# Peptides against a protein of PDB entry 3V4L, part 86

Target 1, 386 residues: chain A of PDB entry 3V4L
Amino acid sequence: GQPLAKDKVALLIGNMSYWEHPKLKAPLVDVYELTNLLRQLDFKVVSLLDLTEYEMCNAVDEFLLLLDKGVYGLLYYAGHGYENFGNSFMVPVDAPNPYRSENCLCVQNILKLMQEKETGLNVFLLDMCRKRNDYDDTIPILDALKVTANIVFGYATCQGAEAFEIQHSGLANGIFMKFLKDRLLEDKKITVLLDEVAEDMGKCHLTKGRQALEIRSSLSEKRALTDPVQGAPCSAEALVRNLQWAKAHELPESMCLKFQCGVHIQLGFAAEFSNVMIIYTSIVHKPPEIIMCDAYVTDFPLDLDIDPKHANKGTPEETGSYLVSKDLPKHCLYTRLSSLQKLKEHLIFTVCLSYQYSGLEDTVEEKQEVNVGKPLIAKLDMHRGL

## One batch from the design tools (peptide; made by RFdiffusion4, then SolubleMPNN)

Design b2_p13_7_s4 (from b2_p13_7, 5 letters changed)
Fold by OpenDDE base, seed 4:
Structure b2_p13_7_s4 (fold): chain B 386 residues (1-386), chain A 13 residues (1-13)
Amino acid sequence: as target 1 above (386 residues)
Amino acid sequence: GSPVGHGVIELEP
């Protein structure tokens, strides 16, 4: 019969805003596009940008809680990385220069933990460099992996090589995602799909002799990303997994705020990623005696590190939100919260209405505090280990 | 520079 997944779960990490390392751009687009494709494949997708070492560890731990017997697990990583002694290390955004294995997440350790969950399929898509880090002399003594015959690695590059992004004017995919996205929805064994992606990449003149996809697999069954989720009544574990997933993706409801002056503000929320939310404000009603009126969001929790210079923008793009702008209402003020994983408390902020009456030179301000609870990934309390 | 990292291909304009 066709293989069935008990469930399908993906963790996608895109690190680009490194503190001590060159900034990347492709991970933003690659994580977003891959998220949308995997959702069409009935994956539960946690998508996270710009994680510290601690935040990456917690994201992996939460991902492992979603894994169980017969679940398909997919880990995608785009960012800096290295390979020492056949071990792949993902580099967090806060990694020192030079970084070492102690500052990084070992993919093979994650695989070991996934094998303990008795997963139905383990897919790693690693869009990172595979050069040796000569500053890391650590020989990891890894425990022997179990023989599960359900493992697939798609490396964006070969051993000892770099993975590349193309910096052109605007947003572009990394080379790996550029070819992967065109085939990802195909009903093929995952190793066959990746082999076709490798052939397509091999035709790219830009990466010819610089980057080649490597497939490493131990996959005894014809498993595909298209394999249907088993529709049997959810075990208690499957119910818990569905609830955890739903919690991590629940947006605040849109609100209509009414001010004493008679102005009405629509406050709305959009998810860009599991840890990235756009807040938008619009004036939906204004008394005719009010000639000028603006609604700003302010007084965010300090843990979010919101720069006021990047808040309350006239376009989503001015906040750094290029991907969801088409799905947002127009003529709003936009604020991008890019670090929801840092939120320990409820998201409380102020909506400040600044307005002017006809024939008065002075601006008047009214303020309302808004509590939206824990949005998106902030519901998982990823900080419980500190 | 970083010891290892994602490569950037700058396309000449």
Scores: peptide ipSAE 0.184, ipTM 0.799, DockQ to the pose 0.654
Fold by OpenDDE base, seed 3:
Structure b2_p13_7_s4 (fold): chain B 386 residues (1-386), chain A 13 residues (1-13)
Amino acid sequence: as target 1 above (386 residues)
Amino acid sequence: GSPVGHGVIELEP
């Protein structure tokens, strides 16, 4: 019979905005496109951008809580990384220069923890460099991995090589994701799918002699990302898993704010990633005596590090939201909250209506405080332990 | 230099 997954869970991490290292661009597009593809494959996807070491640890811990016997686990990482002694290290955005293993997440440690969950399949897609870090001479003494025969690594590059993104006019995928996305929906054994991706990458003139996909697998069964989720009545554990995932994807409800002047504002929310939300405001009703009015969002929690200069933009693109802009209402003011994982409390902010009456030179302001609770990933309390 | 953990290929125009 076709293999069945008990469930399918993916954690996607894209690190771009490094503090002490070169900034990347591809992980934005790569995580977004992979999220959409894995959702079509009935994966429960958590997608996170620009995580610190602590935030990455918590994201992995929350991911591990979603794993259980026969669950398919997929970890994707795009960002800086290195490989020492066959151990892969994912570099957080707050990693010092130079970084060491103590500042990074070891993929083999995550694999060990996934094996303890008795997962049905463990897939690692690592879009990072595999160069040795000469500043880190630590030899991790890892316990021997269990023989689970369910492990697949897709490395974007060979051992000792770099993974690349293409900087061209606009947003582009990394090289690995560019080829992976075209095949990811194919009903093939995951190792066969990745082998076809490797062949496609090998035809790319840009990466010839620079980057080649490496597949490392112990997968003894014909398992595919297309394998259906077992439709059996949800065990209590499956219900808890579904609830945890649902919490990480719950948007605030759209609000209609009414101001004393008679202006009505639509306040809406859109998810770009599990930790990235766009707030948009639109004037839905204006009295005729009001000639101009704008609805600004302000007074965000300090934990979100929202620069007012990047808030209240006339386009999603001006906020750095290039991916979801097609699905957003037009003629709004847009604000992108890119660090929802940092939110300790409820998202409380102010909607400020600035308006002018016909025949008055002075602008009038009205303010309303809005509490939208904990949006998206902020519901998981990824700060539990600080 | 930092160990470059992801490379950039600039396409010449």
Scores: peptide ipSAE 0.195, ipTM 0.800, DockQ to the pose 0.722
Fold by OpenDDE base, seed 2:
Formats: sequence, structure tokens, C-alpha cells
Structure b2_p13_7_s4 (fold): chain B 386 residues (1-386), chain A 13 residues (1-13)
Amino acid sequence: as target 1 above (386 residues)
Amino acid sequence: GSPVGHGVIELEP
């Protein structure tokens, strides 16, 4: 019979905005496109951008809580990385220069913890360099892995080589994702699918002799990403998993704010990633006596590091939101919250209406405080593990 | 040099 997954869960991490290292661009597009493809494959996807060491540890811990016996687990990482002694290290955005194993997440440690969950399939897609870090002489003493015959690694590059992004005019995929996305929906054994991606990458003149896909697998069964999820959640654990994932993806409801002057504002919310939300404001009603009015959002929690210069933009693109702009209402003011994982409390902010009456030179200002609770990933309380 | 953990290929126009 066709193999069944008990459930399918994916964690996607894209690190770009490094503090002490070269900034990347491709992980933004790569995580977004992979999220949409894995959702079409009935994966529960958590998608996160620009994580610190602490935030990456918590994201992995929350991912491991979603894993159980017979669940398919997929980890994707795009960012800086290295490989020492056959161990792959993912580099957080706050990693020092030079970074060491103590500042990074070891993929083989995550694999060990996934094997303890008795997962049905473990897939690692690592879009990072595999060069040796000569500044880290630490030999990690890893416990022996179990022989589970259900592990697949897709490395974007060979051992000792670099993974590359192509910077052309505009947003582009990394080389690995460029070829992976064209085949990811195919009903094939995951190792066969990745071998076809390797052949497609091998035809690319830009990567010849620079980057080649490496597949490492112990997978003894014909498992595919297309394998159907076993029917309705029958266990209490499956219900808890579904509820936990749903909480991490729940947007605030759209609100209609009414001001004393008779102006009505629509306040809306859109998810770009599990930790990235767009807030938008629109004037939906204006009395004829009011000649001009604008609705600004301000007074965000300090933990979010919102620069007012990047808030209240006339286009989503001016906020750095290029991916969801087609799905957003037009003629709004837009604000991008890119660090929702830092939010400890409820998201409370102010909507400020500035307006002018016909025949008065002075602008009038009205304010309303808005509490939207914990949006998206902020509901997981990733900070409670301390 | 910093261990560059991801390479950039600038396509010259």
C-alpha cells in the first residue's frame, strides 16, 4: 500500500540580516516559496526569518514538540553555515566573528532528538556552505545515532564547498531552491526527487565546478513528501499538535475603529512568515467636512525594535514586503513587524488619526490604543522554557 | 578571512 504519514511538520529558517557577517537576500524568497509548496503538500509549516542563537534553539524545541511516532519531520535552513568533522552547523544572525560551535546549532543534535520522537521520516534540506571553520577546533562528542533507516539529507553543496545565491536585478532564489521548487510537488521517493534536482543543478553553467547537490540517505522505504496524512486526528496528542500549530498561524481579526470626528479606519493584518506580520490602515469613511486625514500606527512594544522611519509606508514594498504585496488591499499605510518571536507580552500599539477640517488651518489628532493579543509565533511563548 | 557560510554570485549585467 502507499505509505501514510501520521502527520507532516516542517520548520523553515532563513537567516539573512547577520550582525557580524555578510548579509544574504535569497533566504527571504526561498523560505517563502518553500512554505507555499509544503502547504500544498499538507505540511504544517513554521517559517522563521532572522533568528538569534536563543531564538533558533527555541524554534527547534517547539518543532520537536510537534513531532511524534510516524510523523514526517522536515527541517530547511538557508543562511551561513559550516561543516566540521561531518557535523553541520547553522549560524544564527547574532553569531560573533569568528563564530564557533558554541554559537551555532548542530544539525546532528537535532537529528538525535528527532530519532527519540520515533518519526516516520526525517528530511534535512541545508542551503548553507559546508566549508571547514578553521577558527573552531572543537570536536563535538555526539552520542551514537540510532539506525532508523528513515533519514534524508539534501545538501545544497558538496563537503568543503560553498552554497551560492545569485544576485541579479531584484529578488531571486538561491541556486538550490531555484531547482528544488520545480520538482518538490512530484509524487516520487524523496531521494529520487533530490537526484533529479541534482541533475538539473548540474546543467546550470553558473554552478559548474562551484556547487553540486549532495544526497545522504539511509531511507529504506519508498517515502515521498506527497504521502497522504493519516485521516482525522484520533489521539489527544494529534489534537494538541493541530491546536498548537493553528495558534502559531492565527492572525488578529480585522478591526473597524471609529473616531470622535466620525472617521472610520479599517485595521488589517497579513502574515508574510510565522514571525513577520504586515499591519495596514485604510480610511473607510470620512465626513465631508474633513478635507485631509491619515491614520498612523505608533507606540509599538520596545522588544520589536520598530524604527518609525520604516513604519506607515504608502506601499508594502517600502516596508521591505515584496512577496505578499499582491494580496494586500491597495491605498493603505503599511507597517512590517519582522521580529514577532521577540514579543513577550500582548501586541499593544496606538492608532493615531491626524485630520484637518475645511476652513481650519490647524491639524487635529485623535488616538486609540489597540490590543491584538499575541499574533502568530508569539502565541507559542517561545520564551517560557527559561 | 571570516568563514563565509554562504556565497554570493553577482551576475554582472
Scores: peptide ipSAE 0.188, ipTM 0.798, DockQ to the pose 0.760
Fold by OpenDDE base, seed 5:
Structure b2_p13_7_s4 (fold): chain B 386 residues (1-386), chain A 13 residues (1-13)
Amino acid sequence: as target 1 above (386 residues)
Amino acid sequence: GSPVGHGVIELEP
């Protein structure tokens, strides 16, 4: 019969805004495009940008809670990384310079934990360098892995080589994602699909002799990312997984705020990633006696580190949101919350209405506090250990 | 320098 997945879950991490290392650009586009493709494949996708070591550990732990017998698990990582003694290390954004194994997440440790879940398929897509880190002389004593036949690694590069992004003016994919995205929806065994991606990448003159895709697989079965999810969630674990997924993707409801002056504001929310939300405000009703009227969002929780200079922009692009701008309402003020994983409390903020009456020189202000609860990834309480 | 864990290809214009 056709293989069935009990469920399909993916964690996508894109690290770009490193504190002590060169900043990247490709992971933004790569995580976004891969998220949309995996959703078309009926994956439950958590997409996260710019995680610290602690936040990466928590994201992996939450991902592992969604894994169970016969579930398909996919981990994608785009960012800085290295490989020492056959161990792959993902570098968090807060990693020191130089970084070592104690500052990084070991992929083989994650694999061990995934094998304990008896998953139906484990796919690792590692868009990072595989050079040796000469500043890390530690040999991780990894416990023996279980002998399982359902593991696939797609490394964006070969051992001892770099993975590359192309810095042009604008948004571009990394080299790996550029070729992966064109084939990801194909109904093929995952190792056959990745082999075709390797051939396509091998034709690229820019990366020829610099980057080559490596496939490592124990996969003895014909399994594809297109394999259908087993029907109605009959198990308690499947219901819990569906509820946990739904919680991590629940946006606040759109609100109509009414001010005493008779101005009505529409407050809306959009997800760019699981940890990135755009707030937008628009004036939907204004009395004719009010000649000027602006609605600003302010007084965000300190944990979000929102710079007021980047809030309340006339376009999504001025907030750093280039990907979802086409799907947003026009003629709003936009604010991008890029670190929802840092939110410990409810998202409480102020909507400030500044307005002027005809024939009065003085501006009037009205304020309303808004509580939208814990949006998106903030519902998973990734900070419970602090 | 830190081991640059992702290479940037600056394409010359």
Scores: peptide ipSAE 0.187, ipTM 0.796, DockQ to the pose 0.713

Design b2_p13_8_s1 (from b2_p13_8, 6 letters changed)
Fold by OpenDDE base, seed 1:
Structure b2_p13_8_s1 (fold): chain B 386 residues (1-386), chain A 13 residues (1-13)
Amino acid sequence: as target 1 above (386 residues)
Amino acid sequence: GKSPDGHGVIELE
């Protein structure tokens, strides 16, 4: 019979905004598009951008808590990386220059921990370079992996080679995701699907002799990403997993704020990623005696590193949100919170209404504090330990 | 440019 997954869980990490390394662009689009495809495949997806070492460790730990016997686990990473002695290292955004293994996450260590969960399938999709780091002389003494016959690695490139993104006018996928996205929904054994992606990449004139997909697999069974989830969660662990994932994706409810002047503001929230939320404000009612009014958001928690120059924009694109702008209401002011993983407390902020009465030259301000609790990934308390 | 450090950029002119 067709294999059944007990559940399907994915962690997607896209690192772009490196402190000490060249900035990337493709991981933004790649994580977003892969998230939407994996959701169509009934994966529980956590999607995270621009993680520090500590935040990456915590994201992996939370991902491992969602894994159990017969669960399909998928880890995708797009960013800087290296490979020493067959060990793959994902580079956090705060990694020093030069970085070492002590500043990075070893994929084979994650695989070891996934094998301890007795997972049904382990898929790693690594969109990073596989060059040796000559500044890292550490030979990881990895314990012998268990023979689980359920492992698939899709490397965007060969050993010792670079992975590439195409910079053309606008946002574009990395080369690996460009071809992967066209095949990902196919009902095929995951290794067969990746072989077809490798053939499609091999036909691309841009990548010929520069990048080729490498597939490493011990997968003995015909397992696909399309494999159906086994019916109603029969275990307490499956219910806990579903609740934990749901909490990490719960948006604040949309609110109608009423000011003393009689102006009504709609405050809304949209998820771009598990750690990226857009706040939008719109004026839904204005008394006729008020000629002009604007609703600004301000006084955010310091942990979010919100620059006021990038807040309260007339378009989502001016905030750096190019992917979800089509799904947002029009005629709002938009603010993008890109670091929700950093939120230690409740998201408390101020809505400031600035308005003018007919026949008065002076602007009047009213302020209302808003508490929306912990949005999205901030509910997982990824800071428990700092 | 080539990033030696883990991701390459192909600029299409």
Scores: peptide ipSAE 0.187, ipTM 0.767, DockQ to the pose 0.459
Fold by OpenDDE base, seed 3:
Structure b2_p13_8_s1 (fold): chain B 386 residues (1-386), chain A 13 residues (1-13)
Amino acid sequence: as target 1 above (386 residues)
Amino acid sequence: GKSPDGHGVIELE
């Protein structure tokens, strides 16, 4: 019979906005497209952009809580990275220059923890460089891995090489994701699928002699990402896992705000990623005596580090939201909250209505405070420990 | 020193 997954869980991390390192662009598109594909494969996907060391550790810990016996675990990482002594290190956005293993997440340590969960399949897709970091001579003494025969690594590049993104006019995938996305939905053993991706990448003239996919596998069974999830969750642990995942994807309900002047505002929310939300405001009713009115969002929690200059844009694209803009209502003001992982408390903010009456020179303001609770990933309290 | 760039960019001319 076809293998069954007890469940399928994916953590996708895309780091781009490095503090002390070159900024990347591809991880935005790569994490988004991979999220949508893995959701079509019935994966529970947590998608996170621009994580600090601490936030990456917590994201991995929360991912490990979703893993159990016979669960398929997939970790995707796109960002800066290195490989020392056969250990892969993912570089957080707050990593110093130079970074060391103490500032980074070791993938082999995550694999060890996944093996303790008795997972059905462990897939690592690492879209990062595999160059040695000459500033880190730490030899990690790793305990011997268990022989689980269920491990697959897809490295975007070969050992000692770089992974690349293509700077084209606009948003582009990284080279690995460009080829991976075209095959990811195929009902094939994951190692066969990745081998076909390697062949497709090997035909690319841009990366020929610069980047080649490496597959490392101990997978003894014919397991695919297409393998069906075993039916209704029958265990208490499966119910808890489903609830935990659902919490991390709960958007605030859309609100209709009524101001004293008789203006009605629709306040809406959209998820771009598990830690990235778009707030949008629209005027749904305006009295005829009001000639002009705008609804601004302001007074966000300081933990979110929201620059007001990037808030209340006339287009999603002006906020840096290029991917979900088609699914958003038009003729709004848009604000992108890109760091929901940083939210310790409820998301409380002010909706400020600025308006003008016909025949009055002065602009009038009305304000309403809005509490939307903890949106998306903020429900997991990824700050538990600060 | 500069850390190794952990992801490369290919500029298309």
Scores: peptide ipSAE 0.191, ipTM 0.769, DockQ to the pose 0.795
Fold by OpenDDE base, seed 2:
Structure b2_p13_8_s1 (fold): chain B 386 residues (1-386), chain A 13 residues (1-13)
Amino acid sequence: as target 1 above (386 residues)
Amino acid sequence: GKSPDGHGVIELE
């Protein structure tokens, strides 16, 4: 019969805003496009940008809680990385220069933990460099992996090589995602799909002799990312998994705020990633006696590290939101919250209305506090270890 | 020190 997945879960991590290392650009687009494709494949997707070591550990732990017997698990990583002694290390944004294994996440340790969950398929897509780190001589003593015939690694590059992004005018994919996205929806065995991506990449004159896809697999069965999910959740564990994923993707409801002057503001929310939300404000009603009127958001929790200079922009693009701008309402003020994984408590902020009456020179201000609870990834309470 | 070689950038001219 056709293989069935008990469920399908993906964790996508894109690290770009490194503190002590060169900044990347491609992970933003690559994580976003891959999220949309995996959602079309009925994956439960958690998409995270710019994680610290601690935040990456917690994201992996929460991902492992979603895994169970016969579940398909996919881990995608785009960012800096290295390979020592056949072990792949993902580099967090807060990693020191030089970084070492104690500052990084070992992919083979994650694989061990996935094998303990008795998963139906384990896919790793590693869009990172595979050069040796000569500053880390640590030989990790890894426990022996179980012999499971359900593992696939797609490495964006070969051993000892770099992965590349193409910088053109505007937003561009990394080399791996550029070719992967065109094939990902095909109903093919995942190793056959990745082999076709390797052939497509090998035809590219830009990457010829610089980057080549490497496939490492033990997959004995004809399993595809297109394999259907087994029907309605029959177990208590499947219900808990569905509820946990739904909580991590729940946006605040849109609000209509009414001010004493008779101005009405629409407050709306949009998800760019599981840890990135856009807040937008629009004036939906203004009394005719009010000649000028603006609605700003302010007083965010300090944990979010919101620079007021980047808040309340006239376009989504001025906030750094280039991907969801088409789905947002026009003629708003926009604010991007890019670090929702840092939120320990409820998201409480102030909506400030500034306005002027006809024939008065003085500007008047009214303020309302808004509590939207824990949005998106902040509902998983990833901070329980501090 | 040199940063361990991270993601390479290909600038297309």
Scores: peptide ipSAE 0.175, ipTM 0.762, DockQ to the pose 0.739
Fold by OpenDDE base, seed 4:
Structure b2_p13_8_s1 (fold): chain B 386 residues (1-386), chain A 13 residues (1-13)
Amino acid sequence: as target 1 above (386 residues)
Amino acid sequence: GKSPDGHGVIELE
């Protein structure tokens, strides 16, 4: 019969905004497009941008809580990385220069932990360089991996080589995601699918002699990303997993705020990623005696590091939100919250209405505090030190 | 350019 997944869970990490390293661009698009494709494949997807070492550890721990016997686990990483002695290291955005294994997440350690969960399939898609880091001569003493015969690695590049993104005018995929996305929905054994992606990359003139996909697999079964989830009665564990995932993806409800002057504001929320939310405000009713009015959001929790220069923009793109702009209402003010993983408390902020009456030169302000609880990933409380 | 640290950039001229 066709293999069945007990469930399907994916963690996607895209690191771009490095502190001490060159900034990347492709991970933004790659994580977003892969999220949408994996959702069409009935994956529960957690998508995270720009994680510190601590935040990456917590994201992996939360991902491991979603894994159980017969669950398909997929980890995608796009960012800086290295490979020492056959161990792959994902580089957090706060990694020092030079970084070492102590500053990075070892993929083989994550694999070990996934094998302890008795997963049905473990897929790693690693869009990072595989050069040796000569500043880290530490040989990780890894415990022996179990022989589970359910492991697939898709490396964007070969050992000792770089992975590349194409910088042109605008947003582009990394080279790996550019070819992966065209085949990801195919009902094929995952190793066959990745082999076809490798052939497509090999035809590209940009990648010839620079980047080649490497597949490492120990996969004894014909497992595909298209394999259906078992419709069996939800075990208590499957219910918990569904509730955990649902909590991590719950947006605040849209609000209609009424000010004393008679102005009505629509406050709305959109998810770009599991840790990235767009807030938008629009004037839905204005009394005729009010000639001008704007609704700004302000007084955000300090933990979110919101620069006021990037808040309350006339377009989503001016906030750095290029991907969800089509799905957002027009003629709003937009604010992008890109660090929801840092939120320890409820998201409380102020909506400030600035307005002018006909025949008065002075602007009037009214303020309302809004509490939207813990949005998206902030519900998982990734800051609870396990 | 080459990223020294872990992801390469191909600038298309």
Scores: peptide ipSAE 0.164, ipTM 0.762, DockQ to the pose 0.425

